Peptides against a protein of PDB entry 5VVV. Designs and how they scored, part 4

Target 1, 276 residues: chain A of PDB entry 5VVV
Amino acid sequence: FLCGVVEGFYGRPWVMEQRKELFRRLQKWELNTYLYAPKDDYKHRMFWREMYSVEEAEQLMTLISAAREYEIEFIYAISPGLDITFSNPKEVSTLKRKLDQVSQFGCRSFALLFDDIDHNMCAADKEVFSSFAHAQVSITNEIYQYLGEPETFLFCPTEYCGTFCYPNVSQSPYLRTVGEKLLPGIEVLWTGPKVVSKEIPVESIEEVSKIIKRAPVIWDNIHANDYDQKRLFLGPYKGRSTELIPRLKGVLTNPNCEFEANYVAIHTLATWYKSN
Target 2, 276 residues: chain A of PDB entry 5VVV as posed
Amino acid sequence: FLCGVVEGFYGRPWVMEQRKELFRRLQKWELNTYLYAPKDDYKHRMFWREMYSVEEAEQLMTLISAAREYEIEFIYAISPGLDITFSNPKEVSTLKRKLDQVSQFGCRSFALLFDNIDHNMCAADKEVFSSFAHAQVSITNEIYQYLGEPETFLFCPTEYCGTFCYPNVSQSPYLRTVGEKLLPGIEVLWTGPKVVSKEIPVESIEEVSKIIKRAPVIWDNIHANDYDQKRLFLGPYKGRSTELIPRLKGVLTNPNCEFEANYVAIHTLATWYKSN

## One batch from the design tools (peptide; aimed at target 1 Y10 D116 Y160)

Design b1_p8_8_s2 (made by RFdiffusion4, then SolubleMPNN; from b1_p8_8, 3 letters changed)
Fold by OpenDDE base, seed 1:
Structure b1_p8_8_s2 (fold): chain B 276 residues (1-276), chain A 8 residues (1-8)
Amino acid sequence: as target 1 above (276 residues)
Amino acid sequence: SLAEKYYS
């Protein structure tokens, strides 16, 4: 069971010292996972093709080493979906080289994220792939196999919550393709019925699990504030029955952008997890 | 907007 934090918000990424402090807190609270997915980290999303510099490499190696020191699984995410051409072998090769570099930093767990992108493929991809889901699954499977089938590999679908599913969760051709064609060792991220789910009913997890043919990892936006940084979400982790735990592969909270605001959010997630 | 995505 993956339980911890995803740094998955828009806005200023956390600094390396904040991330190290996070790892210390996660260990203390008996949480086990950090997903590196800051939307405004340039080489994560907007400039995903760009290799890390020597200085950036040293920072990431140090961060990954710190995660290991605190027994936290460090998952490196990349979000190529803004402008990748899935059918272009050069693009696939560029993605492989980027993840190879990160693997050399000592990273062993990875994620491919296709959240917050348009559902339309370019003309070249439409000639090769039957649907957007087929394109995403193809590259994800290829990368997963290329990396030697890492123990932890995550996929974030474009339809990552109930409200984004067309026509709905149980009948989504996109999610059906993901469930049927995504390799079984790849985990699927999900935010619940909504992007920010006030509640995540057990029945809603059973519904999505059926179509994706696996238990999801919850990307939990309950404390996310990137959509309104004038607000801080300081309340406890709530609206999730502990009956979800045996029906999930994990829960990763995407909390407030302000690192210092997240004590209650993360601590109460840990209490929730241990209460099962 | 991000807000529209979060409240959709």
Scores: peptide ipSAE 0.112, ipTM 0.870, DockQ to the pose 0.412
OpenDDE base, seeds 2, 3, 4, 5: peptide ipSAE 0.094, 0.086, 0.102, 0.100; ipTM 0.857, 0.834, 0.860, 0.867

Design b1_p8_8_s3 (made by RFdiffusion4, then SolubleMPNN; from b1_p8_8, 3 letters changed)
Fold by OpenDDE base, seed 1:
Structure b1_p8_8_s3 (fold): chain B 276 residues (1-276), chain A 8 residues (1-8)
Amino acid sequence: as target 1 above (276 residues)
Amino acid sequence: SVAEEYYS
C-alpha cells in the first residue's frame, strides 16, 4: 500500500530542504511514499524533453538519496502530454533518455502523467492510434518495459476523476482501453468522483476499479489549494472510509502549496491509514 | 490559472 504525499500542485515547487523535512515527517508517521510531480517544475511538464543540468542532477541525486535514508519510496513523475507526438519515435526516444538520466540518479520508481491536457490527438497520431487512450497506453507500456518493469510504475489518465469520464466512469471508452491494454503491473492514479473530492464513496472506487481492472492509487486533492491560493485547507483528512484501504493500491495526498500548512493534512492521513 | 480551469 502506497501512502504519503504527491507534490502535484501548480505554483512554486517545494525547495529541497522542505522535501527532506517531508521525508523525515513521513518516516516518523510511518508513511512510505513521495511522488515528485510539481506542475511548475519546468523539466517535469512544460520542458519535459530537457535533460537535467549537472547542478540539477546533483540536487536530484541528493534528494533521492535522502528519500532512501528515510525509507521513503521516491517516485519520479513526468508529464509529456502537453505537446508530445506519440507516434514520433524521436519523441519516445527523448522520453526514454530523460528517464534513463533519472534512473542514473538512483531512482527506481516512475510515473507517466496525462492529466490536465487536451483530449485531442494531432493528425499524425490519429493516423497511427485508434484513440487517445491507445496512444497513451502504447507509450506507457513501452516505457514501462524499457525501464525493466519497475516495481512501482504509475499512470495518470486524462480522465482521472468521475466528472472527466465520458459518458461516465463505467461506460468510458477511454478508461476501458486503459483497463484492457495497460500492462497489469502499472498502477492507475485517480482523484475520486471529482478533481477535489469532498467524499470518496466505496461504491465509486468499486466502479472505477471494475473498468480499469485494478485497484487505483488515490491522488487525493482534499487539501489542495493551488486552485484558490487565498485559502488554506487546515482541516483533517476526512470523507474517506477506512473501508477504502483494502480496495486501494494507495493514497497520496496532494496538499496545500504552502509546505508549512500541511502538518494536520499529512498527520491525519497517517492516523487514518493506521486505523485499519 | 491552469489549476482553476481543472479544479472548478
Scores: peptide ipSAE 0.220, ipTM 0.882, DockQ to the pose 0.856
OpenDDE base, seeds 2, 3, 4, 5: peptide ipSAE 0.061, 0.052, 0.104, 0.094; ipTM 0.827, 0.813, 0.846, 0.851; seed 5 fails the geometry check

Design b1_p8_8_s4 (made by RFdiffusion4, then SolubleMPNN; from b1_p8_8, 3 letters changed; failed a check: a repeat of another design)
Amino acid sequence: SVAEKYYS

## One batch from the design tools (peptide; aimed at target 1 L82 D116)

Design b1_p9_1 (made by RFdiffusion4)
Pose (drawn by RFdiffusion4):
Structure b1_p9_1 (pose): chain A 276 residues (1-276), chain P 9 residues (1-9)
Amino acid sequence: as target 2 above (276 residues)
Amino acid sequence: PLPTPIPPE
């Protein structure tokens, strides 16, 4: 069961030294996972086709090392959604070459994120693929095979919370396609009824497990402050029923950008991780 | 345009 932090916000990402202290903290409080997905580390999203330079690679390896040294599972995320051409094979291959490079840093766990992308496709894609959801699942599956079908592997759908489902959660062509075609070994990230969920009703998640055909992994935006300059969140982890742990694969908290402000955010996530 | 953070409703 996956529990911990996703560094998944817009803005100045954390530096290696902050992530070491993060791992030591996740361990002192018995959490198991860290998802690397900062939106503005350019090679994660904006320049996803680009390989890490020599010194960048030294940094990532030293990072994945301290993750094992503290036994925190490290999941690497990549976001091709902005401009990838799903049908073109050179494009599919560059993604593998990039995912290969990181596999050789010590990385076993991977994620493909597709949040916040223009919903429709290029002229070339609309031929080979029936729908937008078809294209993503095809590449997510093909990639899932190539890496030797890894232990933990996440998929973040374009429709990733209740508000964002067209027309509703239950009869959505995008969501229908995912639950049926996406492989049973691939996890699905979900964010609650809204992007920043005030509460997560047990009925809402049971409802979601209907169409996804899985217990989804929560990308929790409760303490995220990247959207309002004046705002900071030092409150407890709240509005999440303890009765949820049995029904979910995991919860990764996407916290405040200011690293040291995240003490309460992670500790309260940790106490609640107990109690179920 | 590039995506930006989404505030609560």

Design b1_p9_1_s1 (made by RFdiffusion4, then SolubleMPNN; from b1_p9_1 with P1A T4V)
Fold by OpenDDE base, seed 2:
Structure b1_p9_1_s1 (fold): chain B 276 residues (1-276), chain A 9 residues (1-9)
Amino acid sequence: as target 1 above (276 residues)
Amino acid sequence: ALPVPIPPE
């Protein structure tokens, strides 16, 4: 069971010292996972093709080593979906080389994120793939196999919550393709009924689990504030029954952008997890 | 396509 934090917000990413402090807190609270997915980290998303510099590499190696020191699984995410051509072997090779570099930093767990992108393929991809889901699954499976089928590999769908599913969760051709074609060792991220789900009913997890043919990892935006940084979400982790735990592969909270605001958010997630 | 931030609810 993956339980911890996804740094998945828009805005200024956390600094390395904040991330190290996070790992210390996660360990103390018996949480086990950090997903590196900061939307405005240049080489994560907008410039995903760009290799890390020597200085950036040293920082990431230090960060990954710190995660290991605190027994936190460091999952490196990349979001190539803004401008990748899925059918182009050079793009696939570029993605492979980027993840090879991160593997050299000592990273063993990875994620491919296709959230917050247009649900359209370019003309070249339309000639090769039957749908956007087929394109995403193809590259995700290829990367997963290329990396030697790492123990933890995550996929974030473009339809990552109920409100983004067309026509709905249970009938989504996109999620059906993901469920049928994504290799079984790849985990699927899910956010619940909405982008910011006040509640995640058990029935909603049963519904998505059926179509994706696996228990999801929750990307939980309950404490996310990137959409309104004038607000801090200081309340407890709530609106999630502990009956979800046996039906999930994990829960990763995407909390407030302000690192210092997240004590209650993360601590109460830990309490929730241990209450099962 | 432009990124879409998390909308407020």
Scores: peptide ipSAE 0.069, ipTM 0.797, DockQ to the pose 0.699
OpenDDE base, seeds 1, 3, 4, 5: peptide ipSAE 0.062, 0.042, 0.060, 0.059; ipTM 0.797, 0.756, 0.802, 0.800

Design b1_p9_1_s2 (made by RFdiffusion4, then SolubleMPNN; from b1_p9_1 with P1K T4V)
Fold by OpenDDE base, seed 1:
Structure b1_p9_1_s2 (fold): chain B 276 residues (1-276), chain A 9 residues (1-9)
Amino acid sequence: as target 1 above (276 residues)
Amino acid sequence: KLPVPIPPE
């Protein structure tokens, strides 16, 4: 069971010292996972093709080493979906080289994210792939196999919540393709019925699990504030029955952008997890 | 479509 934090918000990424302090807190609270997915990290999303510099490499190696020191699984995410051409072998090769570099930093767990992108493929991809889901699954499976089938590999769908599913969760052709064609060793991220789910009913997890043919990892936006930086979500982790735990592969909370605001969010997630 | 931050409920 993956339990911890995803740094997955829009806005200023956390600094390395904040991330190290996070790892210390995660260990202390018996949590085990950190997903590196800051939307405004340039080489994560907008400039995903760009290799890390020597200085950036040293920082990431130090961060990954710190995660290991605190027994936290460090998952490196990349979000190529803004402008990748899935059918272009050069793009696939560029993605492989980027993940090879991160593997050299000592990273062993990875995520490929297709959230917050347009649902339309370019003309070149439409000639090769039957649907956007087929294109995403193809590259994800290829990357997963290329990396030697790492123990932890995550996929974030473009339809990552109930409200984004067309026509709905149980009948989504996109999620059906993901469930049928995504290799079984790849985990699927999900935010619940909504992007920010006030509640995540057990029945809603059973519904999505059926179509994706696996238990999801919850990307939990209950404390996310990137959509309204004038608000801080300081309340406890709530609206999730502990009956979800045996029906999930994990829970990763995507909390407030302000690192200092997240004590209650993360601590109460840990209490929830240990209460089962 | 440009990426959009997480929408409010």
Scores: peptide ipSAE 0.066, ipTM 0.807, DockQ to the pose 0.790
OpenDDE base, seeds 2, 3, 4, 5: peptide ipSAE 0.065, 0.046, 0.052, 0.057; ipTM 0.807, 0.769, 0.795, 0.805

Design b1_p9_1_s3 (made by RFdiffusion4, then SolubleMPNN; from b1_p9_1, 3 letters changed)
Fold by OpenDDE base, seed 2:
Structure b1_p9_1_s3 (fold): chain B 276 residues (1-276), chain A 9 residues (1-9)
Amino acid sequence: as target 1 above (276 residues)
Amino acid sequence: ALPVPIPPD
């Protein structure tokens, strides 16, 4: 069971010292996972093709080593979906080389994120792939196999919550393709009924699990504030029954952008997890 | 596409 934090917000990423402090807290609270997915990290999303510099590599190696020191699984995410051409072997090779570099930093767990992108393929991809889901699954499976089928590999769908599913969760051709074609060793991220789900009902997890043919990892935006940085979400982790735990592969909270605001959010997630 | 922050829904 993956339980911890996704740094998945828009806005200024956390500094390395904040991330190290996070790992100390995660360990102390018996949480086990950190997903590196900061939307405004240049080489994560907008410039995903760009290799890390020597200095950036040293920082990431230090960060990954710190996660290991605190027994926290460091999952490196990349979000290529803004401008990748899925049918282009050079793009696939570029993604492979980027993840090879991160693997050299000692990273063993990875994620491909296709959230917050346009649902349309380019003309070249339309000639090769039957749908956007087929394109995403193709590259995700290829990367997963290329990396030697790492123990933890995550996929974030473009339809990552109930409100983004067309026509709905249970009938989504996109999620059906993901469920049928994504390799079984790849985990699927899910956010619940909404982008910011006040509640995640058990029935909603049963519905998505059926179509994706696996238990999801929750990307939980309950404490996310990137959409309104004038607000801090200081309340407890709530609106999630502990009956979800046996139906999930994990829960990763995407909390407030302000690192210092997240004590209650993360601590109460840990309490929730241990109450099962 | 411009980065769109998580919409409140």
Scores: peptide ipSAE 0.076, ipTM 0.805, DockQ to the pose 0.848
OpenDDE base, seeds 1, 3, 4, 5: peptide ipSAE 0.067, 0.049, 0.064, 0.065; ipTM 0.806, 0.778, 0.810, 0.804

Design b1_p9_1_s4 (made by RFdiffusion4, then SolubleMPNN; from b1_p9_1, 3 letters changed)
Fold by OpenDDE base, seed 2:
Structure b1_p9_1_s4 (fold): chain B 276 residues (1-276), chain A 9 residues (1-9)
Amino acid sequence: as target 1 above (276 residues)
Amino acid sequence: SLPVPIPPD
């Protein structure tokens, strides 16, 4: 069971010292996972093709080593979906080389994120792939196999919550393709009924689990504030029954952008997890 | 478009 934090918000990423402090807190609270997915980290999303510099590499190696010191699984995410051509072998090779570099930093767990992108493929991809889901699954499976089938590999769907599913969760052709074609060792991220789900009913997890043919990892935006940084979400982790735990592969909270605001958010997630 | 935070729905 993956339980911890996704740094998945828009805006200024956390500094390395905040991330190290996070790992210490996660360990102390018996949480086990950090997903590196900061939307405004240039080489994560907008410039995903760019290799890390020597200085950036040293920082990431230090960060990954710190996660290991605190027994926190460091999952490196990349979001190539803004401008990748899925059918182009050079793009696939570029993604492979980027993840090879991160693997050299000592990273063993990875994620491919296709959230917050347009559902339209380019003309070249439309000639090769039957749908956007087929394109995403193809590259995700290829990367997963190329990396030697790592123990933890995550996929974030473009339809990552109930409101983004067309026509709905149980009938989505996109999620059906993901469920049928994504390799069984790849975990699927899910946010619940909404982008910011006040509640995640058990029935909603049963519905998505059926179509994706696996228990999801929750990307939980309950404490996310990137959409309104004038607000701080200081309340407890709530609106999730503990009956979800046996139906999930994990829960990763995407909390407030302000690192210092997240004590209650993360601590109460840990309390929730241990109450099962 | 530039990526922007998705508002709560």
Scores: peptide ipSAE 0.069, ipTM 0.808, DockQ to the pose 0.849
OpenDDE base, seeds 1, 3, 4, 5: peptide ipSAE 0.065, 0.044, 0.061, 0.063; ipTM 0.807, 0.768, 0.805, 0.801

Design b1_p9_2 (made by RFdiffusion4)
Pose (drawn by RFdiffusion4):
Structure b1_p9_2 (pose): chain A 276 residues (1-276), chain P 9 residues (1-9)
Amino acid sequence: as target 2 above (276 residues)
Amino acid sequence: PLPEPIPPE
């Protein structure tokens, strides 16, 4: 069961030294996972096809090392959604070459994120693929095979919370396609009824497990502050029923950008991780 | 255009 932090916000990402202290903290409080997905570390999203330079690679390896040294599982995320051409094989290949490079840093766990992308496709893609959801699942699956079908592997759908489902959660062509075609070994990230969910009703998640055909992994935006300059969140982890742990694969908290402000955010996530 | 953070409703 996956529990911990996703560094998944817009803005100045954390530095290696902050992530070491993060791992030591996750362990002192018995959490198991860290998802690396900062939106503005340019090679994660904006320049996803680009390989890490020599010194960048030295940094990532040293990072994946301290993750094992503290036994925190490290999941690496990549976001090709902005401009990838799903049908073109050179494009599919560059993704593998990039995911290969990181595999050789010590990485066993991977994620493909597709949040916040223009919902339609290029002229070339609309031929080979029936729908937008078809294209993503095809590449997510093909990639899932290539890496030797890894232990934990996450998929973040374009429709990733209740508000964002067209027309509703239950009869959505995008969501229908995912639950049926996406492989049973691939996890699905979900964010609650809204992007920043005030509460997560047990009925809403049970409802979601309907179409996704899985217990989804929560990308929790409760303490995220990247959207309002004036705002910071030092409150407790709240509005999440303890009865949820049995029904979910995990909850990864996407916290405040200011690293040291995240003490309460992670500790309260940790206490609640107990009690179930 | 690049996406931006989404505030609560």

Design b1_p9_2_s1 (made by RFdiffusion4, then SolubleMPNN; from b1_p9_2, 3 letters changed)
Fold by OpenDDE base, seed 1:
Structure b1_p9_2_s1 (fold): chain B 276 residues (1-276), chain A 9 residues (1-9)
Amino acid sequence: as target 1 above (276 residues)
Amino acid sequence: SLPVPIAPE
């Protein structure tokens, strides 16, 4: 069971010392996972093709080593979906080289994220792939196999919550393709019925699990504030029955952008997880 | 398209 934090918000990424402090807190609270997915980290999303500099490499190696020191699984995410051409072998090769570099930093767990992108496939990709889901699954499977089938590999679908599913969760052709064609060793991220789910009913997890043919990892936006930075979400982790735990592969909370605001959010997630 | 920040629906 993956339990911890995803740094998955828009806005200023956390600094390396905040991330190290996070790992110390995660260990202390018996949480085990950190997903590196800061939307405004340039080489994560907008400039995903760009290799890390020597200085950035040293920082990432130090961060990954710190995660290991605190027994936290460091998952490196990349979000190529803004402008990747899935059918272009050069793009696939560029993605492989980027993930090879991160693998050399000692990273062993990875994620491909296709959240918050246009649902329209380009003309070149339409000639090769039957749907956008087929394109995403193809590259994800290829990368997963290329990396030697890492123990932890995550996929974030474009339809990552109930409200984004067309026509709905149980009938989505996109999620059906993901469920049927995504290799079984790849985990699927999900935010619940909504992007910011006030509640995640057990029945809603059973519904999505059926179509994706696996238990999801919850990307939990309950404490996310990137959509309204005038608000801080300081309340406890709530609206999730502990009956979800045996029906999930994990829970990663995407909390407030302000690192210092997240003590209650993360601590109460840990209490929830240990209460089962 | 431009990225869309997460928001409650």
Scores: peptide ipSAE 0.063, ipTM 0.806, DockQ to the pose 0.783
OpenDDE base, seeds 2, 3, 4, 5: peptide ipSAE 0.061, 0.043, 0.058, 0.058; ipTM 0.804, 0.770, 0.800, 0.804

Design b1_p9_2_s2 (made by RFdiffusion4, then SolubleMPNN; from b1_p9_2, 3 letters changed)
Fold by OpenDDE base, seed 1:
Structure b1_p9_2_s2 (fold): chain B 276 residues (1-276), chain A 9 residues (1-9)
Amino acid sequence: as target 1 above (276 residues)
Amino acid sequence: SLPKPIAPE
């Protein structure tokens, strides 16, 4: 069971010292996972093709080593979906080289994220792939196999919550394709019925699990504030029955952008997890 | 298009 934090918000990424402090807190609270997915990290999303500099490489190696020191699984995410051409072998090769570099930093766990992108393929991709889901699954499977089938590999669908599913969760052709064609060793991220789910009913997890043919990892936006940074979400982790735990592969909370605001959010997630 | 920030629904 993956339990911890995803740094997955829009806005200023956390600094390396904040991330190290996070790992110390995660270990202390018996949490085990950190997903590196800051939307405004340039080489994560907007400039995903760009290799890390020597200085950036040293920082990431140090961060990954710190995660290992605190027994936290470091998952490196990349979000190529803004402008990748899935059918272009040069783009696939560029993605492979980027993940090879991160592998050399000592990273062993990875994620491909296709959240917050247009649902339409370019003309070249339409000639090769039957649907957007087929394109995403194809590259994800290829990368997963290329990396030697890492123990932890995550996929974030474009339809990552109930409200984004067309026509709905149980009948989504997109999620059906993901469920049927995504390799079984790849985990699927999900935010619940909504982007910011006030509650995640057990029945809603059973519904999505059926179509994706696996238990999801919850990307939990309950404490996310990137949509309104004038608000801080300081309340406890709530609206999730502990009956979800046996029905999930994990829970990663995407908390407030302000690192210092997240003590209650993360601590109460840990209490929730240990209460099962 | 530009990515959409996370928002409550």
Scores: peptide ipSAE 0.078, ipTM 0.826, DockQ to the pose 0.786
OpenDDE base, seeds 2, 3, 4, 5: peptide ipSAE 0.075, 0.060, 0.076, 0.076; ipTM 0.824, 0.799, 0.823, 0.827

Design b1_p9_2_s3 (made by RFdiffusion4, then SolubleMPNN; from b1_p9_2 with P1S E4V)
Fold by OpenDDE base, seed 2:
Structure b1_p9_2_s3 (fold): chain B 276 residues (1-276), chain A 9 residues (1-9)
Amino acid sequence: as target 1 above (276 residues)
Amino acid sequence: SLPVPIPPE
C-alpha cells in the first residue's frame, strides 16, 4: 500500500530542504511514499525532453538518497503529454533517455502523467493509434518494459476523476482501453469523483476499479490549494472511509503549496491509514 | 496544450 505525499501542484515547487523534511515526517508517521510531480518543475513537464544538468543531477541524487535514508519510496514522475508525439520513435527514445538518467540517480520507481492535457492526438498519432488512450498506453507499456518492469510504476490518466470521464466512469472508452491494454503491473492514479473530491465514496472506487481492472492509487487533492494559494486547507484528512483502504493500492495526498501548512493534512492521513 | 490549474470542484 502506497501512502504519502504527491508534490503535484502548480506553482513554486518545494525546495530540497523541504522535501528532506517531508521524508523525515513521512517516516515518523509511518508513511512510505513520495511522488515527485511538481507541475512547474521545468524538466518534469514543460521541458520534459531536457536532461538534467550536472548540478540538477547532484540535487536529485541527494534527494533520492535522502528518501532512501528515511525509507521513503521516491517515485519520479514525468508529464510529457503537453507536446509529445506518441508515434515518433525519437520522442519515445528521448523519454527513455530521460528516465535512464533518473535511474542513474538511484531512482527505481516511476510515473507517467497524462493529466491536465487536451484529449486530442496530433495528425501523425491519429494515423498510428486508434485513440488517445491507445497512444498513452502504448508508450507507458513500452517505457515500463524498457525500465525492466520496476516494482512501482504509475500511470495518471487524462480522465483522472469522475467529472473528466466521458460519458461517465463506467462507460468511458478511454478508461476501458486503459484497463484492458495497460500492463497489469502498472498502477493507475485516480482522484475520485471530482478534481477536488470532498468525499470519495466506496462505490465510486468500486466503479473505477472495475473499468481499469485494478485497485487505483488515489491522488488526493483534498488539501490542494494551487487553484487559490490565498487559501490554506488546514483541516483533517476526511470524507474517505477506512473501508477504502482494502480497495486501494495507495493514497498520495497533493497538499497545500505552502509546505509549512501541511502538518495536519499529512498527519491525519497517517492516522487514517493506521486506523484500518 | 497549456497547463490548467486544479479547479476548486
Scores: peptide ipSAE 0.067, ipTM 0.798, DockQ to the pose 0.775
OpenDDE base, seeds 1, 3, 4, 5: peptide ipSAE 0.060, 0.036, 0.057, 0.057; ipTM 0.799, 0.740, 0.794, 0.795

Design b1_p9_2_s4 (made by RFdiffusion4, then SolubleMPNN; from b1_p9_2 with P1M E4K)
Fold by OpenDDE base, seed 1:
Structure b1_p9_2_s4 (fold): chain B 276 residues (1-276), chain A 9 residues (1-9)
Amino acid sequence: as target 1 above (276 residues)
Amino acid sequence: MLPKPIPPE
């Protein structure tokens, strides 16, 4: 069971010292996972093709080493979906080289994120792939196999919540293709019925699990504030029955952008996780 | 992810 934090918000990324302090807190609270997915990290999303510099490499190696010191699984995410051409072998090779570099930093766990992108494929991809889901699954499976089938590999679908599913969760051709064709060792991220789910009913997890043919990892936006920087979400982790735990592969909270605001959010997630 | 604003309570 993956339980911890995803740094998955838009806005200023956390500094390396905040991330190290996070790892110390995660260990202390018996949480085990950190997903590196900061949307405004240039080489994560906007410039995903760019290799890390020597200085950036040293910082990431230090961060990954710190995660290991605190027994926290460090998952490196990349978001190529803004402008990748899935059918172009050069793009696939560029993605492989980027993940090879991160693997050299000592990273062993990875994620491919296709959230917050247009559902339309380019003309070249339409000639090769039957749908956008087929294109995403193809590259994800290829990368997963290329990396030697790492123990933890995550996929974030473009339809990552109930309200984004067309026509709905149980009938989505996109999620059907993901469930049928995504390799079984790849985990699927999900935010619940909504992007920010006030509640995540057990029945809603059973519905999505059936179509994706696996238990999801919850990307939990309950404390996310990147959509309204004038608000801080300081309340406890709530609206999730502990009956979800045996029906999930994990829970990763995407909390407030302000690192200092997240004590209650993360601590109460840990209490929830240990209550079952 | 860019969360949609929570409706005002």
Scores: peptide ipSAE 0.087, ipTM 0.826, DockQ to the pose 0.237
OpenDDE base, seeds 2, 3, 4, 5: peptide ipSAE 0.085, 0.059, 0.074, 0.075; ipTM 0.828, 0.798, 0.827, 0.824; seed 3 fails the geometry check

